# Designs tried in a protein design run: peptides against a protein of PDB entry 8BZL. Part 88

Target 1, 228 residues: chain A of PDB entry 8BZL
Amino acid sequence: SYDRAITVFSPDGHLFQVEYAQEAVKKGSTAVGVRGRDIVVLGVEKKSVAKLQDERTVRKICALDDNVCMAFAGLTADARIVINRARVECQSHRLTVEDPVTVEYITRYIASLKQRYTQSNGRRPFGISALIVGFDFDGTPRLYQTDPSGTYHAWKANAIGRGAKSVREFLEKNYTDEAIETDDLTIKLVIKALLEVVQSGGKNIELAVMRRDQSLKILNPEEIEKYV
Target 2, 242 residues: chain B of PDB entry 8BZL
Amino acid sequence: SRRYDSRTTIFSPEGRLYQVEYAMEAIGHAGTCLGILANDGVLLAAERRNIHKLLDEVFFSEKIYKLNEDMACSVAGITSDANVLTNELRLIAQRYLLQYQEPIPCEQLVTALCDIKQAYTQFGGKRPFGVSLLYIGWDKHYGFQLYQSDPSGNYGGWKATCIGNNSAAAVSMLKQDYKEGEMTLKSALALAIKVLNKTMDVSKLSAEKVEIATLTRENGKTVIRVLKQKEVEQLIKKHEEE

## One batch from the design tools (peptide; aimed at target 1 A24 K27)

Design b1_p23_6 (made by RFdiffusion4)
Pose (drawn by RFdiffusion4):
Structure b1_p23_6 (pose): chain A 225 residues (1-47, 50-199, 201-228), chain B 238 residues (1-200, 205-242), chain P 23 residues (1-23); non-standard residues A62 YCM
Amino acid sequence: SYDRAITVFSPDGHLFQVEYAQEAVKKGSTAVGVRGRDIVVLGVEKKAKLQDERTVRKICALDDNVCMAFAGLTADARIVINRARVECQSHRLTVEDPVTVEYITRYIASLKQRYTQSNGRRPFGISALIVGFDFDGTPRLYQTDPSGTYHAWKANAIGRGAKSVREFLEKNYTDEAIETDDLTIKLVIKALLEVVQGGKNIELAVMRRDQSLKILNPEEIEKYV
Amino acid sequence: SRRYDSRTTIFSPEGRLYQVEYAMEAIGHAGTCLGILANDGVLLAAERRNIHKLLDEVFFSEKIYKLNEDMACSVAGITSDANVLTNELRLIAQRYLLQYQEPIPCEQLVTALCDIKQAYTQFGGKRPFGVSLLYIGWDKHYGFQLYQSDPSGNYGGWKATCIGNNSAAAVSMLKQDYKEGEMTLKSALALAIKVLNKTMLSAEKVEIATLTRENGKTVIRVLKQKEVEQLIKKHEEE
Amino acid sequence: FYDDTPLPESPDKQEYLELMENS
């Protein structure tokens, strides 16, 4: 089989294929995640008439208690999502507990890192925001990128214009903004309206403590706009 | 040997997959192919690129392939690659029927093939398949459906779409004329002739298939030349 | 996802076109 080293070091210690994978993420639609007191919210920018909206969604459930949003190559994302879904079931089988948000994040990050050091393969061209609750009810938000690095965040953005949205969230992520569920959803819509020039072209999902993923209707989003 | 390896599965500096983009260029030079969803069925309309006089026409169709009892598809791009992929689609549909004893839902069949196509872009060092496919079908979950896939393995559901030559012009005509939720098969057939009229008219130059439900069973039929010649006459009056 | 700006001419691009035509 094909064994060519694709990800290699360059002078100065750069891994060019990883950096190029990060460029693929920037070409992706904006995704925003906010961790609230008892709620986590994900929102994504949408690119069309005659298209079935159900089939092209950027927010997916990995397990009953964990879901994710992504930016970048949509085909690479389907592969990573299905790999994570299989791992969530393997964990329930072996430990008899649902996966922690951290556990599945670590798994997705290590999968991505393996694709930066394996022969015959290019890195995954996606970043992911992963949200959910732990056993003790603690809300979580994590980010993964193509290098395999992962971190926890109060709020974050990935994809096109993520720097601008991040700077908005830094100034606006306060206790008042995450005091209630309605204000937590509102902060995500405001963060997206910063780069989407729009309001009717946004998808949004909410996850509450042990209540599973709820995707909001267009009519419910129009009320906030 | 590193010298002769064209490295088909790497990123460009901008995060682009060159082989995938060159494959999409090949599809843009293929025969026009479009699909339209309606309340009582789904259809595929295709430009025949085999319009030579000395051709025999031994099959019931040239560009439209039955995948299982409830599904058909059409292709744009490299014909040989399309043969490999359509054979694999039949195998996936049969593997699912064997396992679950029920037909494969349409989206599950598209996802399964797209995973194969995505693998060719990430590892193996091989050229990708130069094929875009339109899928039409019916399942107990979502009823009549239309899907499109491209060489990277991306797919989407559409009420109407077009692939191949002059597809951008065709998508424009569909946005204007397609009445969302009010289309019948008869009107969708009329719109298909209208679209192919601009982007290309003769019955020998086109191929039309329809998918409908009759007595709880799926019917996939290629329209005879007589029915196509009558549809072409009905449009010229407009 | 893909850019509006197309890629330049290359032997690979011609190989895809020739495969499509000769197929």

Design b1_p23_6_s1 (made by RFdiffusion4, then SolubleMPNN; from b1_p23_6, 10 letters changed)
Fold by OpenDDE base, seed 3:
Structure b1_p23_6_s1 (fold): chain B 228 residues (1-228), chain C 242 residues (1-242), chain A 23 residues (1-23)
Amino acid sequence: as target 1 above (228 residues)
Amino acid sequence: as target 2 above (242 residues)
Amino acid sequence: ERSDEPLPDSPEKEEFLERMRNS
């Protein structure tokens, strides 16, 4: 009887499909998130945009709602599914509860979705990790990470993808209250962190900024270069 | 007895979806299809492999399919899979039109199909589609557009791209010769012939082995036209004279 | 002789496909 379950426990208690999905994430482009005082910043390594590729279609930072945005590492097609589901939930929440989601709420929703795909027969895990940033209604900046297993945690700063280790090491050394004292310093911190793993400087970075009571802003390359 | 096939595309220890990769490999053996975006239009050029004298000329094209009045696609890969996906594209576009009384935006049609493709990589009981597609279209939001999608459900917008046999070489050539901002449909056609001449495993490019479709705007309407063999012959001749 | 006919899709997949078709 072939064990027909896709994601099953190994004899030693491992969920190999989840672990392997995490390996897929490690192959993804690097993403970094930093929570400042009154700002949240996401940075993503631009894959060398194939010279003939339209840059608008390669965005790895997506708004989930007016107050929440997400970066991901791993399988882009998988991410699209998660993003779409999250967007629907954000809108549903606004309609039913009459308030925008908290960053924690939408993270938990995404995490729960991922978890279900680790336990359901006939489904493989999502091959994505996500950095979810935004502001709660009370104006509190938040950063969460979720992985293929459906786990999630709040962070001050974090990174995912192929360069995540190096970026995290940088952040561990350089994330201080002084380093995030201003919005500009926070942005600089993200850029510096990404530059640990991104070649060719600011041209290969996508940067998104969300300030308190402001919408998501994607910085153009010229704006990024000002922080370099 | 389990009521459904539980066989699923699963991750390898290295985080790879081999069934998707194998599907992409299969596409690499398919006939070459290329797309080029120009300032005044967009084109698809595809290799015809099945040149059977008995093929009924009634077929609009072997590899290029009209999806709606504003979009067309070309396919590389398993023909049966391509037929299914092309039909789905048409259905999606039609449903949108009926629901909203407007043509579906190009990217939305592409993404809708890509979500289906993705599902076949994540849900059990089915294999990934062994098909890549190039999409050309026009909409009021972005004008002329070119997209590529693969078995994984990934897609991207392109100025020029290629799928199928020798696609890597074709893309390299396109990168070298594509002039951003200066590409006319005429120059794009010439470039298409140039690339196909080098990437097709033929000693000499012939018009019978090439399908070309152009998408243009005339009098505020999208016009999708498959070039006649004589027109393609002229393009080939011009290339040979250069 | 295992019928070479593919087994039907899971209900979840069918529902998903229906949603995708209707979206």
Scores: peptide ipSAE 0.019, ipTM 0.602, DockQ to the pose 0.031
OpenDDE base, seeds 1, 2, 4, 5: peptide ipSAE 0.007, 0.005, 0.006, 0.005; ipTM 0.589, 0.590, 0.697, 0.582; seeds 1, 2, 5 fail the geometry check

Design b1_p23_6_s2 (made by RFdiffusion4, then SolubleMPNN; from b1_p23_6, 11 letters changed)
Fold by OpenDDE base, seed 4:
Structure b1_p23_6_s2 (fold): chain B 228 residues (1-228), chain C 242 residues (1-242), chain A 23 residues (1-23)
Amino acid sequence: as target 1 above (228 residues)
Amino acid sequence: as target 2 above (242 residues)
Amino acid sequence: MRSSEPLPESELKEEYLKRMEES
């Protein structure tokens, strides 16, 4: 059956392994990204950390470079491979071009990597979608999404994972110029969006903020609760 | 029979990697291994299943492997796969030491192996490793550490955890009895015996059926020690008297 | 009142979202 082979076209033109990888993403923890005026914000649903688990090892938001960070939904091990390759590329770009990557550039790199794993014989697709946010060298905030197919798009706001539909519906209604007028309002928008699908408030949210000309900041639970 | 092609790990229609799940199932039938992090050390305790009377005194741990001077691991699953992975861990650690003139950080070693595990879930013509590992170690960054990894290449840090047979029950007991911030290595050893006694499918726990290794710091050096049978017997006896 | 531009920057993105919701 075409669904049991390495990524091949079905008679009706479907790449079932890519679609099934997208199903793996839909089972992932919810992640949301919002582009503000001078800020980009990522929020992720915290999985209930097991009582004896070290929370440090349960991260869903990571830096790719000083100006770029990523959240993902889907297979954590697959994500780690993508993250590591992206980090290497960011460093390589700095060494060869003497400038940091643009958010689009690194997104395209990740997308191309994913695409190759959908076309290469003897490889399965990556079971991840990613929200990639950051600032270009000109100070422009960017938000991109990639999926298992290797497609990528720029967004004002988006969500991935199991709660993505509800979060997107919320963002479609509530993302306005007024709602992102300030950094704090933008952060609040992300938190409110996640609260559509996350129970128990700020304790179950991981939030990362990158402001123009500033490093990535992971908010602590107390900082998150101030916005709730 | 949902015969997913066994030659390549592929997604199911529901987005599941069944070959990885089947590898995890194989681990569920393996001997129990637990790890406990204490304030003053970390330990591994593993079930010995292959006790043959004609086996010479197992001078070497069957389930616990020293990786370098600062790390050890225990394995649950396919022994041949475990041997390959433990050898790879040693090689990674050695290469790092040679390159950087310092021991590899614990999490970096775990991650490096997990990337290999992940690759065996993604590349064609490969099957997942049928092995979960517990790692104990010390480094200057995080001190004493305990990690668990699975066939998918996922890993996590833990205060206490268990893999292999009856691991779910063991984890439940650990959650109940583990006292955060108050765990000494001595109390961790007692807890390990308590949990193994309840989770091993044996009427009576014997020292011959248990391997225990401790990792401590003495005079600014890591000490990895496999407990002698007599020491394990004393721990079991103490547990029986309580 | 500037009409709240859709979250997608292109029609292609709206189509993508629809496909993701229907799948």
Scores: peptide ipSAE 0.006, ipTM 0.582, DockQ to the pose 0.015
OpenDDE base, seeds 1, 2, 3, 5: peptide ipSAE 0.000, 0.000, 0.005, 0.013; ipTM 0.575, 0.567, 0.581, 0.588; seeds 2, 3, 5 fail the geometry check

Design b1_p23_6_s3 (made by RFdiffusion4, then SolubleMPNN; from b1_p23_6, 13 letters changed)
Fold by OpenDDE base, seed 4:
Formats: structure tokens, sequence, C-alpha cells
Structure b1_p23_6_s3 (fold): chain B 228 residues (1-228), chain C 242 residues (1-242), chain A 23 residues (1-23)
């Protein structure tokens, strides 16, 4: 059966292993990204940390570089591999080109990595989608999404993971120029979007904010509650 | 060889990695290992299943491995896989020490092995390792630490956790009895015995069936010690008297 | 400089088990 083989085309032209990797993503915690005017915001569904688990080891938002952050949905171990490769590339780019990567560049790198794992014999696709946000050197905020296939697109706002459909529907209705007019409104939009699928308010949300010319800031629960 | 490519861990239609899940199932049948973090140390306790009378009393720890001067691990699962992974951990730690002239941070060692585990779930001709590990360690960044990793290459930090046989029941007991902020190594040892006594499928807990290692700091140095059988007997006796 | 931010590396045991049960 083609569904139990290396990533090959089915008779009807489907790459079942890629589609099945996308199903793994759909089982992942919800992540949301929004591009504001001078801000990018990532929000992730924070599942209840197991009692006795260290919360520090349960993070879903990470920096790839000073100007780029990533959230993911799907297999955490797969994500770690992608993150590490991306970080190395960001550093390599700084050393070789003497400039930080553009958000598009690093997204394309990640996408190309994923694509290779869909075409190479003896490899399975990465079971992750990612939201990649940041600022280009010109100060332009960017949001990209990539999936297990290695496709990528630029977005104003998007969501991935189990609640992605509901969150996207919310964003389609509520993402307006007025809704992103200020940094605070943009943050509020992300929180409201996540609250469509996350129960119990700000305690179950991980939120990261990157403003123009500023480092990534992870909001604490108290800061998140101020926006609810 | 093309034949090994067919054994690549692949996604199910539902997005599951069955080979990883099956590896985890194999671990569920392995001897119990638990870890408990205390304020003044961290411990591993592991079930000894293979007590043969002809085993030389030089009890090399069957399930607890010293990784370096600051870290140890316990294993649940396929012994041969465990040996490979524990050797790799030692090599990683040694290479880091040689390169940086300082001990590898605990989480970095765990992560490095987890990347290897993950690779065995993604690359062709490989099967997942049928092993979960508990790691105990100390570093200057986070102090005493306890980690758990599984065949997928996922890991997490814990205050207390359990892997192997009856791990779910053990974790439930740990959740009930673990007192955050008040856990001493002494109380952790007592808790370990309590949990093992209830979760091991033995009529009576005996010191010969339990391995315990503690990691402490003495005079600015990490001390990893496997408890002597007599010490374990005393812990068991104390538990029976309570 | 290596980003000092910890990598999002792990699912919680509960998340993993839940994922197994839902699948």
Amino acid sequence: as target 1 above (228 residues)
Amino acid sequence: as target 2 above (242 residues)
Amino acid sequence: ERSSEPLPESETKEEFLKRLEES
C-alpha cells in the first residue's frame, strides 16, 4: 500500500506520507501568528503542564535569531531538529553575509529542508507546521507559515494545529486595519483568537511579542490577563 | 540496501508513528525506574529483575549508569539499546568536556541524545530505540535536575517521574505524596521506597531487587553514589515500620 | 551567540498520552 511506503506518489497523485504528517500537525497544540504594523505576535495553546513537570521544558515558542521567532504544531522532537538547523543557518548567514537573515530567507531554508525529507528515500516527512515571525533588516514585520510538504506562504495572520480552523475563521472576521492599529490591539487580537479554542483564559496561553527593533518578549500570565 | 528503506518509521493515516508507539509499549514491560528531585539532591531508583544467584556480587548497577561526574541515568527498555545510548551519552559528555573545558550542561546532554533518538525515528533503515531514560544531574545553571526522555526523542524536566512497568501508577503516587519545596533527599528516598513497594509486582520489596543512586553536592563537587544493599534494606525496614 | 532561549523540545507526558488516546 502506498500509505505504508516511503514518501511516494499514489496512483491518484497524492503523497500520503505528507498528508499523514499534516494529520500529525492537526493533533498538535494550536498556534497563532499575527502580523501587526510594528509588531509580530505568536500565541500558543499551553496545555496543562503535568503535575511535577518543569514548565521550563515545555515551550512551544522559540527564537531562531534575534529578529526571528517560531511557533510550531506537531511532533516536538521533529521541531527541535528543524529549530536547531534553522539556528545554525541564521548564525552562518550572519557570519557569511554579515547581515541577519530575512524572515523569508529562513522560512525558505526550513521549507527546503522539509521538502527534501518528502523526496528523499529512507526519510519520512517532518511532522510539523511552523509559524515564523520576525522583522527584516528594513523593519518590515513578516509572518510565514510552512507545513510538512515544505510549502510556505506569507500571511497577515494564520493558525496551525488542532484549533487552527476555528482560529482562522475568527481571524478572517476580525483581522482589520483597525484591529492591528496598535501593538496592544494586535496582542489582544491574538489572545482573542486563541480563546476561541483555549479554555480557562490567559493561564493556558503562551504569548510572545516582537516589536520593531526589540528583542522577543515572552509575556507572563499576569501580562496576558491584562489583555483578556 | 533498498530493503531497509521499507523499515523506515512512517506516519499512519492518522498521523501516528506506530513504530515509536510500539517502542514505548516495549518500555511499559520493562523494569520500573523512578526519579525524584529534592532540594539537596536527586535520586534514581530502579527495579532489578535479573537476580541470578551466579551473578558475581560485584553488583555493577544493572540499570543505573554514571554518565560523567555530574550526571547519571537509568534505563527502561531493551538492554542492548540502552547500552548503545548510555555509551553515546558518555561520549557526548566527554567530547563536550574536551572541547569546552567544562562539563556539559545537563539539558544539553539530554537534548543531544534526544536528537539521536529522533533521527532513528526519521531516517531509513533504522528503528526507534526501545528505551526511555531518566537523567539526574547537577550543573551551575539549574542546579539539581531530573529529566525523562522517550523513543520519540521528546524529553521533559521533572520534579518526580517514573518509566517502565506500572509507571502510570507510580506517577500517580508521586503526584500525591511529592511535597513541592519541602522535599529532602531523605524524604525522597522514603518516597521512592514507598512507590516501588506498591508498583513492583513483588510480594515483598527486597534490597536485592532495588538499585538506588543519589546525586548530591559536597564541598562544591557532585557526588554520585549507589546505595549499598544494607542502606536500601534500612530504607525498606523503615518503610515497613511506618 | 547561541540564542539563550530554551528550545521547544518536549511534549508533556500527558500530552503524549492524550495524543495516543485520541489517535
Scores: peptide ipSAE 0.005, ipTM 0.590, DockQ to the pose 0.032
OpenDDE base, seeds 1, 2, 3, 5: peptide ipSAE 0.000, 0.000, 0.021, 0.000; ipTM 0.575, 0.590, 0.600, 0.581; seeds 1, 3 fail the geometry check

Design b1_p23_6_s4 (made by RFdiffusion4, then SolubleMPNN; from b1_p23_6, 11 letters changed)
Fold by OpenDDE base, seed 3:
Structure b1_p23_6_s4 (fold): chain B 228 residues (1-228), chain C 242 residues (1-242), chain A 23 residues (1-23)
Amino acid sequence: as target 1 above (228 residues)
Amino acid sequence: as target 2 above (242 residues)
Amino acid sequence: ERSSVPLPDSPLKQEFLDRMKNS
């Protein structure tokens, strides 16, 4: 009976609701993150916006703060809850500590939130994985990934969602110091990685770039096509 | 007592939220609601199914609700759920107004409700709301707006869309006939009648079975107006003559 | 204040169903 919505251990030690939430993530659109030397790039698979849909309301990359942004795979409504909580925490941190959050700090916060939803009675796990990128106050670029369990790790590059396996395989082969030597090369790497799973050129990719001491920039389709 | 607290929407082995999907399926059987964004306004058109002669109060609108001075919504799905959600929308809008001394931005109201909807898909002892909504509004940030939300807590902005019975066919027709950048409220009204006439399972479209509301700006104020039956009759007649 | 920051994609019913079916 699917009526018992408590994340509980199976007899063999599995948390089925967490595993099933991970399956929900695998159904999500592909997202990729790459850490360069002085740049962090997020890319997401953009399905063609339905005719008559407002593209403004269809975003998969969002800012958590001026120095942190996030892409996700899985349930968009779940993601919105996490994003809102994270944004509040970022602002709270600025008020209480008088400094922006580190990328690790906000990742840990999100991870802790997710983890609590795996243990709390009457709650299901969040059906999302996230790529969280940004710059620490010292100018160090960071990339973290978190899953429905609340586990998180730092990465040089990673991917989540339906095409994640193919994208990761591409990144494992092509992520080198030479491939990220410049900002433009780093952007190109992300685009190439997404093109492994996205049919047809730059029109089906959303790309966000954060450079050191700069705000998040979402590239327009024309800018993306220059790298293809 | 405690057994109901453990019941929640849970993931299937395949990562699906079946209770949300089932709620969405239930909405497919509800009366049709249309929303169309025009250059000079936005409208909602909804099928009225409950015409009971013995109703003491002729409710001006069964399916279209004024939320505040700048927003209205239409509902498809379970009426009781709709009443709860529309009341919540009004409360959210009012609390915002009191706190900030300005009307809540349209998308912010939509997202606030969508967060509630999402919560009913995640927290134990709750079921998803069996309701989809269309929202029309005006704010100083984006002007006229049309949104759709579903039981999952997802939403999107639209130029034109449909929920409820035969929504897929309606959306197809809207895609064909909607002229981007050239849509007037007058043309939008005509389009709404055209689509409803084809999508409603009625032999003849009558004004008694259709509710239409328009949202316009006049002298720097938002005006939400439910069309009178006579006005709807005229729109239907005009369509039949074409 | 209306956030100018992009929000997560919020697919509608059909997009949600398609995602759930095609995975």
Scores: peptide ipSAE 0.053, ipTM 0.612, DockQ to the pose 0.033
OpenDDE base, seeds 1, 2, 4, 5: peptide ipSAE 0.023, 0.012, 0.015, 0.018; ipTM 0.600, 0.493, 0.595, 0.577; seeds 1, 4, 5 fail the geometry check

Design b1_p23_7 (made by RFdiffusion4)
Pose (drawn by RFdiffusion4):
Structure b1_p23_7 (pose): chain A 225 residues (1-47, 50-199, 201-228), chain B 238 residues (1-200, 205-242), chain P 23 residues (1-23); non-standard residues A62 YCM
Amino acid sequence: SYDRAITVFSPDGHLFQVEYAQEAVKKGSTAVGVRGRDIVVLGVEKKAKLQDERTVRKICALDDNVCMAFAGLTADARIVINRARVECQSHRLTVEDPVTVEYITRYIASLKQRYTQSNGRRPFGISALIVGFDFDGTPRLYQTDPSGTYHAWKANAIGRGAKSVREFLEKNYTDEAIETDDLTIKLVIKALLEVVQGGKNIELAVMRRDQSLKILNPEEIEKYV
Amino acid sequence: SRRYDSRTTIFSPEGRLYQVEYAMEAIGHAGTCLGILANDGVLLAAERRNIHKLLDEVFFSEKIYKLNEDMACSVAGITSDANVLTNELRLIAQRYLLQYQEPIPCEQLVTALCDIKQAYTQFGGKRPFGVSLLYIGWDKHYGFQLYQSDPSGNYGGWKATCIGNNSAAAVSMLKQDYKEGEMTLKSALALAIKVLNKTMLSAEKVEIATLTRENGKTVIRVLKQKEVEQLIKKHEEE
Amino acid sequence: EIVHPEDLTAEEAEPTSSHELLV
């Protein structure tokens, strides 16, 4: 089989294929995640008439207690999502507990890292925001990128214009903003309205403590706008 | 040998996949192919690129392929690649029926093939398939459905879409004329002739298939030349 | 550590067939 080293070091210690994978993320639609007190919210920018909206969604459930949003190559994302879904079931089988948000994040990150050091393969061209709750009810938000690095965040953005949205969230992520569920959702819509020039072209989802993923209707989003 | 390896599965500096993009260029030079969803069925309309006089026409169709009892598809791009992929679609549909004893839902069949196409872009060092497909079908979950896939493995559901030559002009005509939720098969047939009229008119140059439900059973039929010649006459009056 | 890079221009940020399905 094909064994060419695709990801290699360059002078100065750069891994060019990983950096190029990061560029693919920047060409993706904006995704925003906010961790609230008892709620986590994900929002995504949408690119159309005659298209079925159900089929092209950027927010997916990995397990009953874990879901994710992504930016970048949509085909690579389907592969990573299905790999994570299989791992969530393998964990329930072996440990008899649902996966922690951290566990599945570590798994997705290590899968991505393997694709930066394996022969015959290019890196995954996606970043992911992963949200959910732990056994003790603690809300979580993690980010993964193509290098395999992962971190926890109070709030974050990925994809086109992520730098601008991040700078908005830095000034606006306060206790007052995440005091209630309505204000937590509102902060995500405001963060997206910063780069979407829009309001009707946004998808949003909410996850509450042990209540599973709820995707908001267009009519419910119109009320906030 | 590193020297001769064209490296078909790498990123460009901008995060682009050049082989995928070049494959999409090949599809844009293929015969026009469009699909329209209606309340009582789905249809595929395709430009025949085999319009030579000395051709025999031995099959019931040239560009429209039955995948299983409830599904059909049409292709744009490299014909040989399309043969490999359509054979694989039939195999996936039968593997699902064997396992679950029920027909494969349409989206599950599209996802399964797209995973194969995505793998060719990420590993193996091979050129990708130069094929875009339109899928039409019916399942107990979502009823009548239309899907499109491209060489990278991306797919989406559509009420109407077009692939191949002059597809941008065709998508424009569909946005203007398609009445969302009010389309019948008769009116969708009229719109298909109207769209093919601009982007390409003779019955020998077009191929039309319809998918409907009759007595709880799916019917996939290629329209005879007589029915197509009558549809072309009905439009010229407009 | 995750590197958070600079934003692209509108033209540079446009996706291609590599990134998603286009019509």

Design b1_p23_7_s1 (made by RFdiffusion4, then SolubleMPNN; from b1_p23_7, 9 letters changed)
Fold by OpenDDE base, seed 2:
Structure b1_p23_7_s1 (fold): chain B 228 residues (1-228), chain C 242 residues (1-242), chain A 23 residues (1-23)
Amino acid sequence: as target 1 above (228 residues)
Amino acid sequence: as target 2 above (242 residues)
Amino acid sequence: MIVEGEDLSEEEAKPTASIELLT
């Protein structure tokens, strides 16, 4: 019966539906995350907002909780489902445990959700990768990445989407303790990394900053241009 | 290639969801629907293709549906799918009203349906809905609003947009003629007629082939009005005189 | 000879009236 969209192993051991979901991610807009000393920064490539589109509805960076935010690459509608599930889990955790989630906890939750969709009959993988950043209760900044397979890892800096290779190569060369010594330097590093793949400068960048014990701040274009 | 076309919505090797793309292609063959946001209101204009003399006139709008007191939508695509989705929108809006004792915010209603649409792209044994929607509404948070959603469950807010047949051409025209901050409902109506006249594959635009609804605020209440045929005729006539 | 760099006209991403599936 062809009706079962089942992620199955190929004879050579590949999960083709997962790999193909990763190809969908590679077509997504570039996102970058950097962990600083006391800051986490997410940057996303803005696709040229169509004339007459409301920019408010074109958000690629979202809060999961007060201490956690996420950027993603890939299918926008799939991302919304993951975000909603993650938000519910964050609130549930606060109610049941009386503490906010750790960034690792919510990443593991998202990863487990994605993994289940790779193994469940009648489900396709999520066509998204995510960069999840935030602060643990102890004030430790964290950055995690997850992919369509449900794998996740902690990072100092990483990128996802169409420009991810170039951005990662840039970060591998330029991510040093000196480059993240201050909040401003960390922000500048993210912007410079995105500018490797984003045309037309800071106008095509969405940037979010979370500092220790502070809420997520989305930078306006004027604030971004100060770092360019 | 054919293996991905005949199955439940799965990824192609290139990361494409062909069943979603094919659903969008089906919508491209549907009658044109456009929405325009103005300072003093929002409108939907839709092509009426099924003009059958034997249709019960009680169905004044084939493509425009009132969702609640503050929202309406227009549909392009498979009629049966549209009926299911519009019913779900109404149910969601009513459940919210009962639960919170206030009308559902416009974007929340749109998002709730988009989550349903997305689910039909991800769960096996289901096909995507072959429907795009335009939503018009008012709420206390954002005032007048226009949204578009597609079979993928993606959505966006718009100042003006179009779905269905010749939608790309219509959007191009809207981009040229839409004046940000200066759009009155009157000018939006004129623009709607102008765009429909160019995008509909008809030699002459007639009022019988066009449905228009406006959403305005009067005395602190939302008013959703479907224009009468005579009013549409006057708009067409005015456009022909310009 | 100033090679006038052909302004690669940014192909205005044809506003696909369809909402992009991908971010």
Scores: peptide ipSAE 0.066, ipTM 0.620, DockQ to the pose 0.088
OpenDDE base, seeds 1, 3, 4, 5: peptide ipSAE 0.039, 0.052, 0.032, 0.038; ipTM 0.624, 0.619, 0.500, 0.617; seed 5 fails the geometry check

